# Peptides against a protein of PDB entry 6GMG: the designs that were tried, part 211

Target 1, 331 residues: chain A of PDB entry 6GMG
Amino acid sequence: DSDDRVTPPAEPLDRMPDPYRPSYGRAETVVNNYIRKWQQVYSHRDGRKQQMTEEQREWLSYGCVGVTWVNSGQYPTNRLAFASFDEDRFKNELKNGRPRSGETRAEFEGRVAKESFDEEKGFQRAREVASVMNRALENAHDESAYLDNLKKELANGNDALRNEDARSPFYSALRNTPSFKERNGGNHDPSRMKAVIYSKHFWSGQDRSSSADKRKYGDPDAFRPAPGTGLVDMSRDRNIPRSPTSPGEGFVNFDYGWFGAQTEADADKTVWTHGNHYHAPNGSLGAMHVYESKFRNWSEGYSDFDRGAYVITFIPKSWNTAPDKVKQGWP

## One batch from the design tools (peptide; made by RFdiffusion4, then SolubleMPNN)

Design b2_p16_5_s2 (from b2_p16_5, 7 letters changed)
Fold by OpenDDE base, seed 2:
Structure b2_p16_5_s2 (fold): chain B 331 residues (1-331), chain A 16 residues (1-16)
Amino acid sequence: as target 1 above (331 residues)
Amino acid sequence: SAAAEKINSYNNEALS
């Protein structure tokens, strides 16, 4: 029950974390201990450690989305999302493949669609775009300069994003970032901001007007990236979970993983931070746990989801929630 | 908010 959610208590600023526990190739800890790590490692504003505020702790308490929320400084809007979809593979498999024994046609198509997404390429695309954005931000002291730089960068790379509408989330993302406008944030200076990445796992079959089969097994045509740009229209993502395929089965509506701005070139070595559920220490779900997973563990996802998107947003450079290097676990 | 309600409803142990 949502009423069981509790805001984790404050942790002393100088309290060191307890060691994380290994969990299926991940590093795991309880939310309170993550707060301790966060304060030691990620809390810095202008180089100074900060105690996680009550507001931030409240955000964090919402679970997986809370991790992204507290680190990005805003609730995920998912407007600037990227993915990679192998259209040829999809078409070929549909044409030449067949349902497995006991698999319905809808289930087959949903599975094939899911398998046609390339998480690594999607992530790489987001990183590529984030890099372009960061170059555009670096010496831009107003939004106009940023946009001009961005267009130039895209033109130089012959990137299809250059053809996006001015109102596209791609171009409007910075101006729509609250921390960009904050005096202690970007202060309307793009050069004070940097692009960061998080990922969302969700279900494709969210259209209530569609067939039950699509809701159960996925909508093969939903949430595909646009060719060339890799942009995913997330407007139809309403946090609706997968429909049960059997009695008693239930699915979660989404998962969020925080990457930030790690510079590790090897995707497999990147660390993704996420939570299991909202914090309910006195409820049936129990205390929230935070996981730091390698990309392989994160990108694998769960059967609850058939889509993964890699989303770009912005944070002030003065924040340390997205450092160049992230160490898995503690110590 | 609707988002918060959904978060509380569906972000559960299945993700662990």
Scores: peptide ipSAE 0.029, ipTM 0.710, DockQ to the pose 0.133
Fold by OpenDDE base, seed 3:
Structure b2_p16_5_s2 (fold): chain B 331 residues (1-331), chain A 16 residues (1-16)
Amino acid sequence: as target 1 above (331 residues)
Amino acid sequence: SAAAEKINSYNNEALS
């Protein structure tokens, strides 16, 4: 938390957004204008438009994580995360590849590991699992029914997730969702909830007890998905940024992108909403901006990060923060 | 099109 962070002011409920600005294939706007759009498009509860509350505006002010926070209704826990890693490619490249000119062995290995992740396949896996979960939720009116349905669905698909422990984040995610328990949310009725997806970019080399090279260039063995399930153990993700490789160099701690529950089948056409930094209009960072990016723009990430995970959580179906269709920008 | 410029600076953490 920073003393420079400011909660954006309230926007009138019926205030229409100003046009977004195009930027490198993205749609960009200042946070206050996003609030206006959010109120018009995403704020609906039971079909009724809502003003973004002070609490929600405060959540949003935290930056990229704030966008996911306000739309998911909770601070990201990242417990149910998926990715795709090509082990054979990794081994082959390490064996047969060569470091680039000036590239250290550690840098080479870190790069090869990063390149062995497939963002699109990771996203596809998350969507697949979310779909299974949604089918399990559909007519389940208690958690037991949901879990039974889920196990049946997984068995029918011969999915390795069926072998996960009952205490696994996979099975406990719903019960651990605050909005599921809320009277005006799920009210403990799984059929009132739906699975949604967001993505997190982060650094693999977060182990302070490991070598400096791993902290600088990545830990090739860290945050790999489990074979078969695609689950990533996120327990060691402590929002530690990449270590500088040169004096004065600094890296961002994380990035979050909100997808929700879009039904667009083409991954490349999906829209991801994210922020640049916490809102500091009177500070050095300036006002927070919100971006709506296509998958290509989002998944590319930055050199700050060598891991991307796609996380499943749940929201009430009565919320409109995760519509089936998301349009970039305004109008 | 060209790759987008880095837009992230710092994102705050929250306890909940």
Scores: peptide ipSAE 0.076, ipTM 0.792, DockQ to the pose 0.232
Fold by OpenDDE base, seed 5:
Structure b2_p16_5_s2 (fold): chain B 331 residues (1-331), chain A 16 residues (1-16)
Amino acid sequence: as target 1 above (331 residues)
Amino acid sequence: SAAAEKINSYNNEALS
């Protein structure tokens, strides 16, 4: 019941976290304890620890998206999303492969499409683009300078993103970031901002006008990245979950994982922070738990989802919600 | 908001 959602109470700024619990290669804790860690590690504004505000605690209480929300400072818009899809693999498997025993043709095609996405390459593409953006931001004191720098960087790398329209989410992302315009944020100064990354897992078969099979087993053609750029059109993502394939089966609408701006070059060593569900300590779902997972654990996803997108947004450099290094768990 | 309603409806223990 959605009405069971509760905003976690405030935690004293000086309260240290309890130890996290190991959970299948992840570090797990209850949301209240994550707030304690967040205040100690991620809350810093201009180097000063901050108590998580009531508003931030409310954002966090929404579950997996809440983790990304509180750390990015805005509800995810998912407009600047990247993925990697192996077209050759997809075509080859469709042509030369066959459904498994008991697998329908639609299920086969959906599975093959899912398997043709490379989460690691998608993540790497997002990191590459974020790096380019960060270079463009460094000495730009207005949006015009940022855009000029960005175009130059893209030209130097012969990146297909240089051909994107000026109205593209790629070029408009910064100006559309609320914290960029805030006095205590970017204050309209690009050099005060940095690119950060989060990931969304979701279902491809969201078109209600499509076949039931696509809604059940996936739409092989949906949410593919554009060649060259890796951009995914997320406009059709309406947070619609997978349709049940059997009576009583239900699926979740999405999962969000926060990466931020970690500098760890090895993708497998990066830490992704996410929540299991909205906070309902007195409800059937129980208290929200926060997980800090390695990339392998995060990228594996769930059967609920057949797409993974890696999204770029921006936060002020004065925030410590996206540190260079994230330590898994506590202590 | 519509987003909040969807979150509350479908974000559950399956993600654990």
Scores: peptide ipSAE 0.029, ipTM 0.710, DockQ to the pose 0.132
Fold by OpenDDE base, seed 4:
Structure b2_p16_5_s2 (fold): chain B 331 residues (1-331), chain A 16 residues (1-16)
Amino acid sequence: as target 1 above (331 residues)
Amino acid sequence: SAAAEKINSYNNEALS
């Protein structure tokens, strides 16, 4: 029950983390120890370490979304989301493929759709766009200058994003970022902001008016990226989990992974930070754990999810929650 | 290759 959620206690600013535990290529620790690491590595504002505030600890306690929340400075809106879908592969497999033994037609179609997404290409698209945005931000001291720069960059690259509406999440994302408007944040100066990336795993079969089969096995047509841009319409994502296919089966509502602004060119070497569940040290779920995973571990996901999106948001450059290099584990 | 352990159980949504 969500009522079991507890805010982790404060950790002294000078307390060093205990060693993380390796597990299946991941580095794992309890949430309190992550707070210690966060304070030593990611807490810096204008170069000065900060103790994680009660509000930030409260955000963190929500689980995987809490990790993204505390590092991005806002609850994920997921509006500027990217993915890659191979339409030709999907059509070909549907036409020429066959259900596995014991697999229903709906299950087959859902699986084929899931497998038609390319997580690496989706991630690379988000990184490409983030790079374009960062170039547009670099010397722009007002939003108008930023938007002009962005349009020029897109035109030079013949990017389909240049055709997006001015009200599109692509163009409105910066102005809708609270930290952009904060005095100690961007202070309405785009050059003080940088683009960052996180990922969300979720279920495609969320339409209550659709068939039970789609809710159980996925909706092959849902949450596909637009051709050319790679943008995913996330408006119908209501955090509804996959429906059980057998008695006693249950699925998780979502998963979030924080990437930030790592400069590692090899996707396989990038580190993704995420949590397992909300913090319930006195409840059935137990204490929240935080994981630092390589891309292969993160992108693999779980059977709970058949969609992955890579989302762009913005943080002030003065924050150290998205450093160029992320080290897995501790020390 | 060993399959990755399922570590996710439940994550809360922010209260509106």
Scores: peptide ipSAE 0.080, ipTM 0.789, DockQ to the pose 0.215

Design b2_p16_5_s3 (from b2_p16_5, 8 letters changed)
Fold by OpenDDE base, seed 3:
Structure b2_p16_5_s3 (fold): chain B 331 residues (1-331), chain A 16 residues (1-16)
Amino acid sequence: as target 1 above (331 residues)
Amino acid sequence: SAAAELINKYGNEAAS
């Protein structure tokens, strides 16, 4: 019950975190200890360490989405999302493959579709686009200059994103970022902002008007990236979980992982920060835990989800929530 | 809050 959610208490600014503990190849800690780490490592504004505010602690308390929320400065809108889908693999497997023993046709098709997404290529596409955006931001002191730079960069790379409508989330993402407009943020100066990345795992079979099989086993045609751009239409993502396939089975509606702006070239070495559930220390779910996972651990996901999207948003460069290097765990 | 309604009652804990 969401009513059991509690905002973690404030932590002294000078309090060092306790050591993280291993959890299935991840670094794991309780939310209160993550706040301590966050204050030491990620809290800096204009180079000054900050105590996590009550508002930020409240955001964080919402679980996996809370980690992305506190670090991005806004609740995820997921409008600028990328993925990679191998259409040829999908068609070939449907044609030449067969259901496993006990697997229904719908389950087979859903699984094949899920397996036809390439998480690494999706992530790389997002990083590529973020790099283009960062170049466009670098010396742009108004939105018009940013957009002009962006179009030039895309043209130079012959990127299909150059054909997107001016109202597309791709071009409107910056202006729709609250921190861009804040005086102590971007102050309407694109050069004060940088692109950052987070990931969302979710279920494809969210259409209530579709077949029960699609809701249970996935919709093979849903949330595919557009060819050339890699853009995923997220408008139909309504945070609806997978339908149970057996009595008593239940699934989570989403998972979020924060990447930020790490410069590590090897995707496998990148660190993704995420939470397990909302903070309910006195409830059935218990205290919220925060995980720092390598890409392989994050991208593996759970059976709750058959889609992964990599989303671009923006934060002020003065924030340290997206440093070039993220160290897993503590110390 | 509206945000609270978006949180599923199920936990998504790390597993092997």
Scores: peptide ipSAE 0.030, ipTM 0.707, DockQ to the pose 0.094
Fold by OpenDDE base, seed 1:
Structure b2_p16_5_s3 (fold): chain B 331 residues (1-331), chain A 16 residues (1-16)
Amino acid sequence: as target 1 above (331 residues)
Amino acid sequence: SAAAELINKYGNEAAS
């Protein structure tokens, strides 16, 4: 029951966090302790620590999406999303593979489609694009200069994104970022902004007009990246969970993981921050917990989801919510 | 399961 959600109380600015706990190869803590860490490490605006505001604590209380929300400064729109799909593998496995014992044809096709996505390549593509965007942001003091720089960078790299429409999410992402327009944020100066990355896990079979099999086992054709660009059309993602395959079975609607702008070249060493559910300390769900996971732990996902996307957005450079290096746990 | 422990079966609340 969403009515049980509670905003975590304020934490003193100088309160140090308690040590995190190991959990499934991850670092885990309760949400209040994450707030303490956040204030010590990620809260800085123009180099000064800040207490997490009531508004930010409210955002955080929403669970996994709340972690991305508080660190990005806006609710995720998921418009600029990337993935990698191996079409040849998919076709070959469908042709030459066989359903497992007890597996239906629809279940087989859904599984093969899920397995044809490469999370690492998807993440790499997003990082590549974010790097191009960051170069375009440098020394650009208005949107026109940014767009010109971006087009030049794409042309130099022979990137298929150069052929995207001017109205595409790719070119409009910066101007549609609230913090870009804020006086204490970008102040309409692209050079004051940087690209950041988060990830979303979700279900492909969300079309209510499709077959029950697609809703239960996945839609093999849904949410594939466009060839060349890697862009995923997220317009049909409405946070609809997987349909139950048996009585009493239930699935989660989505999962979000915050990466930010880490510079670690080894994907396996990158840290992803996420939450388990909305904060309900007095409800059946209990207190919200925050996890700091390595890429392998994050990208593994769950049976609840058959798609993963890596999304680019922007934050002011004056924010420290996306540092170059992220350390798991505390201290 | 790990999924049940890390992500509760009731999922995450989206902003309304």
Scores: peptide ipSAE 0.027, ipTM 0.692, DockQ to the pose 0.248; fails the geometry check
Fold by OpenDDE base, seed 2:
Structure b2_p16_5_s3 (fold): chain B 331 residues (1-331), chain A 16 residues (1-16)
Amino acid sequence: as target 1 above (331 residues)
Amino acid sequence: SAAAELINKYGNEAAS
């Protein structure tokens, strides 16, 4: 349904953004104004400010995924995803809890499962892993050195990720990053790359062979993190939205939030950048808006989604799309 | 379509 999608026009490199507007504790602006901010703040490559290219503007125009796309340099593959799930809470609530008035059993189980995920712990796990990866990258000048460093770091920390298969997304993520291979990117030098994080919200009930109830209210068993590692198998995420529970109800297929590589230790103070929908200034949806949300606002999500994953990918250190500090809004 | 899979189809306005 992207027939009315429009690529935002180019913005002059020296054009300053208009002030962002507050929106329910978030900073909000139209996509073109985000482009202006992006060019002023995030566009730098090797210290040089860049105009957002037509290709990048096109990526951005796809909405929430576009924000992550333009900043990460690639369409999200979501292969290296982390979450935290409280199995004990889940089991206890199922055992001792009861459906609310008017709540079906399936709805109850779906809700309990959703509530058993800890977004903050999932985020922290991703940050922890990203930190380990960054240490492994720091002085590694080839992939072999990176992998050796990574294994050593994991061993030192007694991290369960050390037991992952060599072909797992965890170990293959760097080599599968296009910007790693680019001459003006990593140039096959791990030390030129850094780990970055984005988040995806999506629906658990995507299995078409499952019950309608699971598609409507969630699949309690789907997309749980593996114990110890926190890795989520995202292979069954096909961007299928929640099934409507009532006539006329519709749900979004996903939401993406860009975190990057902020160093803010307090999760609640971290800034997440995301878009509302694809850019359709002449369509029913209207112009795309970009939001810069604090973690609490981002992690709250929407009823459209019952899963949140925190995904690690890599970008060249020469890019400024993932600075240590992100300022919410403008100015 | 491939394009449809790349986007969030519905508006997801920021809300409290």
Scores: peptide ipSAE 0.031, ipTM 0.708, DockQ to the pose 0.096
Fold by OpenDDE base, seed 4:
Structure b2_p16_5_s3 (fold): chain B 331 residues (1-331), chain A 16 residues (1-16)
Amino acid sequence: as target 1 above (331 residues)
Amino acid sequence: SAAAELINKYGNEAAS
């Protein structure tokens, strides 16, 4: 019950973290210990270590989304999302494949659709776009200059994103970022900002007007990336979980993973930070735990979700919540 | 679900 959520207490600024625990190829710790690590490693603004504020601790307490929230500085809007879908694979499997024993047609189609998404290519696309954006930001001192640079970069690469509407989340994302407008953030100077990435796992079958089968087994046509751009329309994502397929079964509404701006070229070596649930130390769920997972562990997802999106947002370069290198666990 | 081991079946609370 959401009423059990508690804001973690403040941690002394100089308190060092306890060692993380290895778990299923991940590094795991309790939320309070993550706060300690965060203060030592990620809290720096303009090179100065900061104590996590009460507001930030409250954001963090919301679970997996809280990790992304505290590090990005805003609640995820998920508007600039990318994925990769193999249409040929999907069509071929539908045509030549068949349901497994006991598998319904709807279940088969949902599974085939899920398997037709390529998480690595989706992540790669987001990184590609983030790189283009970062180049456009680098020497732009107003939004107009940024947009001009962005269009030039896209033209040089013959990228389909150049054809997006000016009102598209792609072009409007920067100006709609609160930290861009903040005096101690971007101060309306694009060159003070950088693109960062997080990921969301969610369920495709969220349309209440659709069939029960789609809600249970997925909507094969939902949340596909647009050809050429890789953009996913996230407007229909309302954080509705998968419908139970049997009595007593329940599914999680979403999962968020924070990547930031790591420069590691090998996707498999990148670290993704996420939480298990909202912090409820006195409730049935218990204390929130934070996980630092390699890409394989993150991208594997769960049966609760059949979609993964990689989302771009922006943070001030003065923040250290998205360093070039992330070390898994502690020490 | 498999997620229950890492992500509790009761899910994550969203602020909005």
Scores: peptide ipSAE 0.027, ipTM 0.689, DockQ to the pose 0.258

